# Designs tried in a protein design run: peptides against a protein of PDB entry 6IDX. Part 273

Target 1, 380 residues: chain A of PDB entry 6IDX
Amino acid sequence: KELAKLSADVTFATEFINMDGIIVLTRLVESGTKLLSHYSEMLAFTLTAFLELMDHGIVSWDMVSITFIKQIAGYVSQPMVDVSILQRSLAILESMVLNSQSLYQKIAEEITVGQLISHLQVSNQEIQTYAIALINALFLKAPEDKRQDMANAFAQKHLRSIILNHVIRGNRPIKTEMAHQLYVLQVLTFNLLEERMMTKMDPNDQAQRDIIFELRRIAFDAESDPSNAPGSGTEKRKAMYTKDYKMLGFTNHINPAMDFTQTPPGMLALDNMLYLAKVHQDTYIRIVLENSSREDKHECPFGRSAIELTKMLCEILQVGELPNEGRNDYHPMFFTHDRAFEELFGICIQLLNKTWKEMRATAEDFNKVMQVVREQITRA

## One batch from the design tools (peptide; made by RFdiffusion4, then SolubleMPNN)

Design b2_p25_6_s1 (from b2_p25_6, 19 letters changed)
Fold by OpenDDE base, seed 2:
Structure b2_p25_6_s1 (fold): chain B 380 residues (1-380), chain A 25 residues (1-25)
Amino acid sequence: as target 1 above (380 residues)
Amino acid sequence: MKKEREEKQKKAVEIARRWFLKRRR
């Protein structure tokens, strides 16, 4: 206990390190010897002293043995561990992950997201904070190719719903640290959209063209009696599709694929449209048909609106940016759905369509409508 | 692009370290 307090002093820490004191502490953890009276208290003080000493940055984290890592990971993965040991073990793992890429790799092999999520289901907000901070550290330090796998693991393990129910809707006020960690998780998750946001559509890719054709099919062929499939020649079909793409509100009625060549938002806009059309089909069809039946110049161009809205949402959410120090603002909606960006798009496109009608907008008012919608989204 | 992403990531890790140290004080 006294050692743990003294270890906060840099002068004492330097002298203790010079006396191989850290090596003694690491060996105590590595031994795993539960045979001592007051083992839990002794271990808690050992881990405290170790953390305080390491927090001075005098000793490299790379000095830590694999046996030590396994013991610490064991305290986080085992049921019924003392809360004081668990908290310090989570903190040690977080510091290891943040300070060493080699230790990150070892820890990522020894601990699962599911084990960390179990520590979010407790009433102790400090444990919750250390658990989510460790999740965020692992997510931040993950190789770019593995970040999507980690996000998929969050969905599979219901991370968002667990956070929503046990943290956000918990009986305790959210502290600044927890709010920051929720913000970090949100930003890191939305950063996964950057690739799609920066992916240009290839107008020659048939699979991508088939998605645009599917948007047309869902909008216009879902209500058409299958009897009126016009067996008419390829030219009439092309002319018909040009009309349909005009009714869908694409800027390029002949080749809608050209509307997705601009980045941002690139293919992310097409992903949002397809999600809306498949998951919220009635809403999609209603928006498209309500505007396609108008000849009064008050048509809201869905395709153009969806592209510009996707771009606007990327700007508002700062897609492609990493977490900054000064922000603790998180959107509770992010924790209500695994596809929260696409759901936000679905809400905002309805808001846009409503605002367009209320303003009695024409194509000339497009930018003005988008400004009003931006203000509405940013005030909510 | 890759270098810029690496620099952004390095900065974000440093921010996370500062939050970690702040939580422990």
Scores: peptide ipSAE 0.649, ipTM 0.962, DockQ to the pose 0.761
Fold by OpenDDE base, seed 4:
Structure b2_p25_6_s1 (fold): chain B 380 residues (1-380), chain A 25 residues (1-25)
Amino acid sequence: as target 1 above (380 residues)
Amino acid sequence: MKKEREEKQKKAVEIARRWFLKRRR
């Protein structure tokens, strides 16, 4: 206890480290000897002193043994651990992950997302905060190839639902630190969209063209009896598709693929359109047909609107930016669905279509409509 | 691009370290 208090002083810490005192603390943890009277209390103070000493930045985290890491990971994975030991163990793991890439790799092998999620299902907001902070540290330090796998594990383990039910809708007010960790998780998750946002459509890729054709099929062929497919020549079929792509509101009616060559939002706009068409088919068909049946200059170009809305959402959500220090603003909507960005797009495209009608907009008013929609989204 | 992403990541890690230390004080 006294050592833990004194370890907060940089002068004492320097002298204690010079006396190999930190090595003694690490060996106490490594030994795992439960035979001592007041073992849990002694261990909690040992872990406190160790953290305070390491937080001075005098000693490299790379000095820590694999046995020490396994002991600390053991305290996080075991169900019957004292809360004081658990909290300090989560903090040690977070600091290890943040300070060392080699320790990150070892910790990522010793702990699972499921074990960390179990610590969110408790009433203690401090434990919840340290658990989310460790999840965020692991997610931030993950190599690009493993970052998507972590996001998939979050969906598979219902991380968002657990956060929503046990943290956001919990019986306790959310503290500033927890709000920041929720913001960090949101930003890191939306940053996975950067690749698709910066991916240009290849107009020569047939698979990508087939997605645009599927959008046309869902909008126009889902209501058409299969019997009236006119077997007429390839040119009439191309002319029909040009009309259909005009009704879909693409800027390039001849080759809609050209509308997705601009980055941002690139292919991410096409992903959103396809998600809307498959998951919210009735909403998609309604929006397209309501605008395709208009022969007046007040038609809302769905394709163009979807592209510019995707770009605007990327700007609002700062897709491609990492968490900033001064922010703790999280959106509860992010925790309601695993595909929260696509669901937000589906809400916002309906809002855009409504706003377009209310404004009696024409193609010349497009930028004004987008500005009004931006203000509506940023106020909600 | 890659270098810029690495610099952004380093900055985000440094921010996370500062938040960790702030939570511990």
Scores: peptide ipSAE 0.652, ipTM 0.962, DockQ to the pose 0.768
Fold by OpenDDE base, seed 1:
Structure b2_p25_6_s1 (fold): chain B 380 residues (1-380), chain A 25 residues (1-25)
Amino acid sequence: as target 1 above (380 residues)
Amino acid sequence: MKKEREEKQKKAVEIARRWFLKRRR
């Protein structure tokens, strides 16, 4: 107890470290010996002293043994751990992940997202904050190739709904720290869209062209059996498709693939359009057909609008940026759905279509409509 | 691009460290 208090002082910390004091603390944790009277209290103070000493940055985190990591991870994984030990163990793991890439790798093998999510289902907001902060640290430090796997694990383990129900809709006001951690999770998740946002469509890729053809099929052939393979179109079919792509509101109605060669938003716009068409088919068909049947020059070009809206949403959500200091603005909508970006796109494209009608817009008003829609989205 | 991403990541990690230390004080 006294050691834990004194360890906050840099002078004491320096002297204690020079006396191999940290090594003694690590060995106490590594021993795991529950035979001591007041073991939980002693352990809580040991972990406190260890953290305070390490927070001075005098000793490298890389000195920590794998046995120590396993013991700390064990405290996080145990269902009946003392709250004081749990909180300090979460803090130790967060600090390890943030300060050492080698420790990140070891910790990522010893703990599961599911174990961390279990600590969100408690009434203790401090434990919830440390659990989310550790999730965010792991997500931030993850190699690019593993970040998508973590996002998939969040969906599989219902991270968003658990946060929504136990944190956001909890009986307690959200503190600044928790709001920041929710913001961080949002930003890191939207950052996964950067690759698609910066991916140009290849107009020669048949699989990518088949997605555009599927958009046409869903809009205009919704009752026709998918058995008509898209490939064998006579010149008359190509001319028919050019008309359909014009009705879909593509800028290049001869070769709509060219509209997706600009980055941003690249292929991410096509992903959003396909998601809308498959998941919200009735909404998609309604938007397309309402505008394709107009001869009054007040048609809203869906394809162009979807591309520019995707770009706008990327700008508003700062896709491709990492978490900034002093930000704590999170969108509750992000926690309502695993595909929150695509769902937001689906809401915003309906808003755009409505705003276009209300303004009696023409193609010349396009930029003006987009500015009004931007203002509406940023005020919501 | 890659270097810029690495620099952005380093900054974000440093921000996370500052928030960690702030939460503990």
Scores: peptide ipSAE 0.651, ipTM 0.962, DockQ to the pose 0.742
Fold by OpenDDE base, seed 5:
Structure b2_p25_6_s1 (fold): chain B 380 residues (1-380), chain A 25 residues (1-25)
Amino acid sequence: as target 1 above (380 residues)
Amino acid sequence: MKKEREEKQKKAVEIARRWFLKRRR
């Protein structure tokens, strides 16, 4: 207890470290020996002293043994651990992950997302905060190839809905630290969209062209019995598609793939359009058909609008940027759906289409409509 | 690109360390 208090002083910490005192603390944890009266209290003070000493940055985290990591991970995985030990164990793991890439690798093998998510389903906001902070540390330190796997694990384990129900809709106000951790999780998740945002469409890739053709099919062939595919010659078919791509509001009516060669938003715009067309088919068909039947120059070009809206959303959400220190702004909507970006796109494209109609816009007003929509999105 | 991503990641880790230390005080 006294050691834990004194360990906050840098002079004491330096002297204690020079006396190999930190090695003694690590060995106490590694031994796992429950032989002492008040073991839990002693362990809580030991973990406190260890953290205070390590927080001075005098000793490298790489000195920590695999046995120590397993003991700390054991306290996080056990359902009946004392809350004080659990909180300190989560903090130790977070600090290890943040300070050492070698310790990150070891910890990522010893703990599961499911174990950390279980600590969100409690009334203790401090435990919830440390659990989310550790999830965020693991996600931030993950190699690029494993980040998508972590995001998939979050979806599979219902991380967002658990956060929504137990943290955001909890009976307690969200503290600044929790708001920051929710912001961090949001930003790290949206950062996964950077690859698609920076991926140019290949106009010669048939598989990518088939997605654009599927957008056309969903919009215009939804009522046509597949039996009435007119066996009309290749030229008439090409001319028909050019008309349909014009009605879809692509800038390049001959080769809509060219509209997706600009990065940002690249292929991410096509992903959003396809998601809207498949998941919100009625909304997609309505938006396309309402504008395709207009001959009054007040048609909203869906394809162009979808691309520029995707780019705008990437700018607003800072896709490709990492968490910043001065921001704690999280969107509760992010926690309502695993495909929150695509759902936001679906809401915003409806808002854009509405705003276009209300403004009686033409193609010349496009940038003005986009500016009004930007202001509407950023005020919501 | 890779070097820029690595520097962005280092900055984000440093921010996370500062928040960690702030939470413990």
Scores: peptide ipSAE 0.652, ipTM 0.962, DockQ to the pose 0.761

Design b2_p25_6_s2 (from b2_p25_6, 18 letters changed)
Fold by OpenDDE base, seed 5:
Structure b2_p25_6_s2 (fold): chain B 380 residues (1-380), chain A 25 residues (1-25)
Amino acid sequence: as target 1 above (380 residues)
Amino acid sequence: MKKEREEKQEKAVEAFIRWFKKRRK
């Protein structure tokens, strides 16, 4: 207990480290020896002292053994561990993950997403905070190629719904520390969209063109009897598609693929449009048909609006920017759905379409409508 | 791009370490 308190002092820490004191603490954890009276209390103070000593940065985190890591991971995986030990163990693992890439690799192999998520299903907000903090540390330190797999694992384990139900909708006020961790998780998850946001459409890629054609099909062929055989000559087909792409509100009516060559938002805009068309088909069809039937110059160009809205949402959500230590602002909506960005897009495109109608906007008012919509989104 | 992302990531890790030290006090 006294050691844990004194370990916060740099002078004491230096002398204690010079006496190999930190090695003694690590060996105490590694031994797992439960023979001492008040073992749990002693262990909690040992882990506290270890963390305080390591926080001075005098000793490299790479000095810790695999046995030590396994013991700490063991305390996190055990269902009947003392809360004080669990909290300190989560903190140690987080610090290891942050300070060492080699320790990150070892910890990522020893700890499952399911184990971390189990610590969210408790009434103790401190435990929940340390569990999310460790998730965030693992997510931040993950190689780029593994981040999507980690996000998929979180979706499969219902991480967002668990956070929503047990943290956000919990019976206790959210503390600043938890709010920060929720913000961090949101930012790190939205950063997975960066690749798609920066991916240019290839106008010559047939598979990408087929997605644009699918958007047309969903909007316009739902009412057309399939008996209109595709047999009308290639020219009539091209002319028909050009008209349909104009009605969809693409800027390039001849080759809508060109509208997705600008990054940001690149292919992410097409992903949002396709998601809306497939998941919210009635909403998509309504928005497109309401504007496609207008000849009064008050038509809202859906394709252009979807692209610029996607770009705006990326700017508002700071897609591609890493978390700031001073921020704790998170969107509860992010935790309501695994495809929260696409759902947000679906809400915002309806808001845009409504605002366009209310303003009696024309194509010349496009930027003004977007400014009003931006203000509405940022105030909500 | 990759190098810039790595530099941004390093800065974020440093921020996380600072925050970690701050929340334990």
Scores: peptide ipSAE 0.352, ipTM 0.883, DockQ to the pose 0.832
Fold by OpenDDE base, seed 3:
Structure b2_p25_6_s2 (fold): chain B 380 residues (1-380), chain A 25 residues (1-25)
Amino acid sequence: as target 1 above (380 residues)
Amino acid sequence: MKKEREEKQEKAVEAFIRWFKKRRK
């Protein structure tokens, strides 16, 4: 106990480290000797002292043995561990993950997302905070190729709904530390959209062009049997599609693929449009047809609006920016759906369409409408 | 792009380490 308190002092820490004191503490954990009287208290103080000593940065985290990591991971994975040991173990693992890529790899093999999520299903907000902090550390330190796998694991393990039900909707105020961790998780998750946001459409890629064609099909052919493709010559078909792409509100009516060559938002805008068209088909069809049937200059260009809205949402949500210290502004909506960005797009595109009608906007008012919509989204 | 993302990630890790140390004090 006294050692744990003194270990916060840099002078004491330096002397104790010079006496191989950290090695003694690590060996106590590695031994796993549950036979000692007051083992839980002794272990809690040992873990405290170890972490305080390591926080001085005098000793490299890479000195930690695999046996030590397995013991600490064991305390996180065991169902009946003392709360004090669990909290310190989560903190040690977080620090290991952050400070060493080698330790990250070892910890990522020893601990599952499911085990960490189990620590969210408790009444203790401190444990919940340390569990989310470790999830965030693992997510941040994950190789780029593995981040999507982690996000898929979060969806599979219902991380968002568990956070929503056990943290956000808990009968307690959210502390600043928890709010920061929720913010971090949100930012790291939205950063998975950066690749798509920066991906230019290839106008020559037939598979990408088929997505645009599918948007047209869903809007205009949803009730028509695919069998009645009139054998009208390739030119008449192209001319028909040009009209349809104009009604969809693309800027380039001849080749809508060109509208997705700008990055940001690149292909992410097309992903949002396709999501809306498939998941909220009635809403999509309504928005498109309400504007396509207008012979007046008050048509809302859906395609252009969807692209600029996607870009605006990326700007508002700071897609591709890393979490900042001291921020704690998270969106509760992020935890209501696994496809939260696309759902937010679906809400915002309806708001845009409504605002366009209310303003009696024309194509010349486009930027003015977008500014009003930005203000509405940022105030909500 | 990849190098810029890696550099951004390193800066974030440093920020996280600072925050971790601050949270425990």
Scores: peptide ipSAE 0.336, ipTM 0.878, DockQ to the pose 0.877
Fold by OpenDDE base, seed 1:
Structure b2_p25_6_s2 (fold): chain B 380 residues (1-380), chain A 25 residues (1-25)
Amino acid sequence: as target 1 above (380 residues)
Amino acid sequence: MKKEREEKQEKAVEAFIRWFKKRRK
């Protein structure tokens, strides 16, 4: 207990480290010996002292043994661990992940997201905060190739649902620290959209062109059997498609693929359109047909609007920006759906379409409508 | 782009370390 308190002092820490005191603490954890009277209390103070000593930055985190990591990970995975030990163990793991890439690799092998999810189901908001903080640290330190796998683990309805039900909809007010962790998790998840946002459409890629054709098919041929392979279009069919792409509100109605060559939002806009068309088909068809039937120059160009809205949402959500200290502004909607960005797009495109009508806008008013929509989204 | 992303990531990690130290006190 006294050691844990004194370890916060840099002078004491320096002297204690020079006496190999940190090695003694690590060995105490590594031994796992439960035979001592008051073992849990002693261990809690040992972990506190260790963490305070390491926070001085005098000793490299890379000195930590694999046995030590396994013991700490063991305290996080065991169902009947004292809350005091669990909190300190989560904090130590977070600090290890943040300070050392080598420790990150070892911890990522020893700890599953599933084990951390169990600590979100408790009524203790501090434990929940430490668990989400460790998840966020693992996400932040993940190599680019593994980030998508972590996102997929978050997109698992289970983790999102648990955060929603046990944290956000909990019977307790969300503390600033938890709100920050939820913000961080949101930002890190939305940053996975950066790749798609920066991916240019290749106008020569047939698979990408087939998505645009599918948007046309869903809007105008919804009753026609998909048996007509998209490839057999006679010149007359190409001319018909040009008309349909104009009605869809693409800027380049001859070659809509060109509208997706600008980054941002690149292919992410096409992903949003396709999601809307498949998941919210009635809403998509309604928006397209309502504007395609207008001859009064008050048509809302869906394709152009969807692209610019996707770009705007990326700007509002700061896609490609890393989480900042002191921010705690999270969107609860992010935790209500696994495809939260696409669902937000689906809500906002309806808002845009409504606002366009209310303003009696023409194509010349496009930027003005987008500004009004931006203000509406940022105030919600 | 890649280098800028790496630099941003490093700054974020440093920020997280600072925040970690702050919230424990």
Scores: peptide ipSAE 0.314, ipTM 0.863, DockQ to the pose 0.822
Fold by OpenDDE base, seed 2:
Structure b2_p25_6_s2 (fold): chain B 380 residues (1-380), chain A 25 residues (1-25)
Amino acid sequence: as target 1 above (380 residues)
Amino acid sequence: MKKEREEKQEKAVEAFIRWFKKRRK
């Protein structure tokens, strides 16, 4: 206990490290010896002293043995571990992950997402905070190519649902530290959208063009009696599609693919439109048809609106920006659905369409409508 | 782009380390 307190002092830490004191502490953990009286208390103080000593940055984290890592990971993975040991073990693992890529790799092999999720299902908010912090550290330190796989693994384990039910909807106030970790997790997850946001549509890619054609099909062919199959002439079909793409509110009625060549939001806008059309088909069709039947210049251009709204949402959510230490603001909606961004888009596009109608907007008012919608979204 | 992402990631890791140290005090 006294050692753990003294280990916070840099002078003491330097002297203690020079006396190989940290090696003694690591060996105590590595031994796993439960035979000592007050083992749990002694171990808790040992882990505290170790962590305080390492925080001075005098000794590299790479000095720790694989046996030490396995013991610490064992305290996190074993059932019925003392809460004081668990808390310190989670903190040590977080610090290891943050400070060393080599330790990250070893820890990522030793710890499963399922083990960390079990520590979210407890009544102790401190344990929950340390568990989410370790998840966030692992997510941050993951190679770019593996981040999506890690996020998918969290989704498969219902991480968002567990956080919603056990953390957000818990019978206790969320502390600042937990709010920060929820914010971090949100930002790291939304950053997975950056690739799609920065992906330009290739107008020559037939598969991408087929998605735009599918948007047209869902909007116009789903209500058309199959008897009005567009006449066999390729030119009549092109002219008809140009009309349909105008009714969909694309800027380029001849080649809507050109509207998705601008980044941001690139292909992410098309993903949102397709999600809306498939998952919320009635809402999509209603929005498109309400505007396609108007010849009064008060039509809301859906395609253009969807693109600019996607861009606006990326700006509001700071997609592609890393978490800031000073922020604790998270959106509970992020934890309600796996496709939370697309669902947010679906809500916001309805808000945009409503606001457009209420303002009696024309195409000249487009930027003004977008400003009003931005204010509405940011105040919610 | 990739290098800028790596530099941003490094800064975020440093931020996380600072926050970690602050949370335990």
Scores: peptide ipSAE 0.331, ipTM 0.873, DockQ to the pose 0.853; fails the geometry check

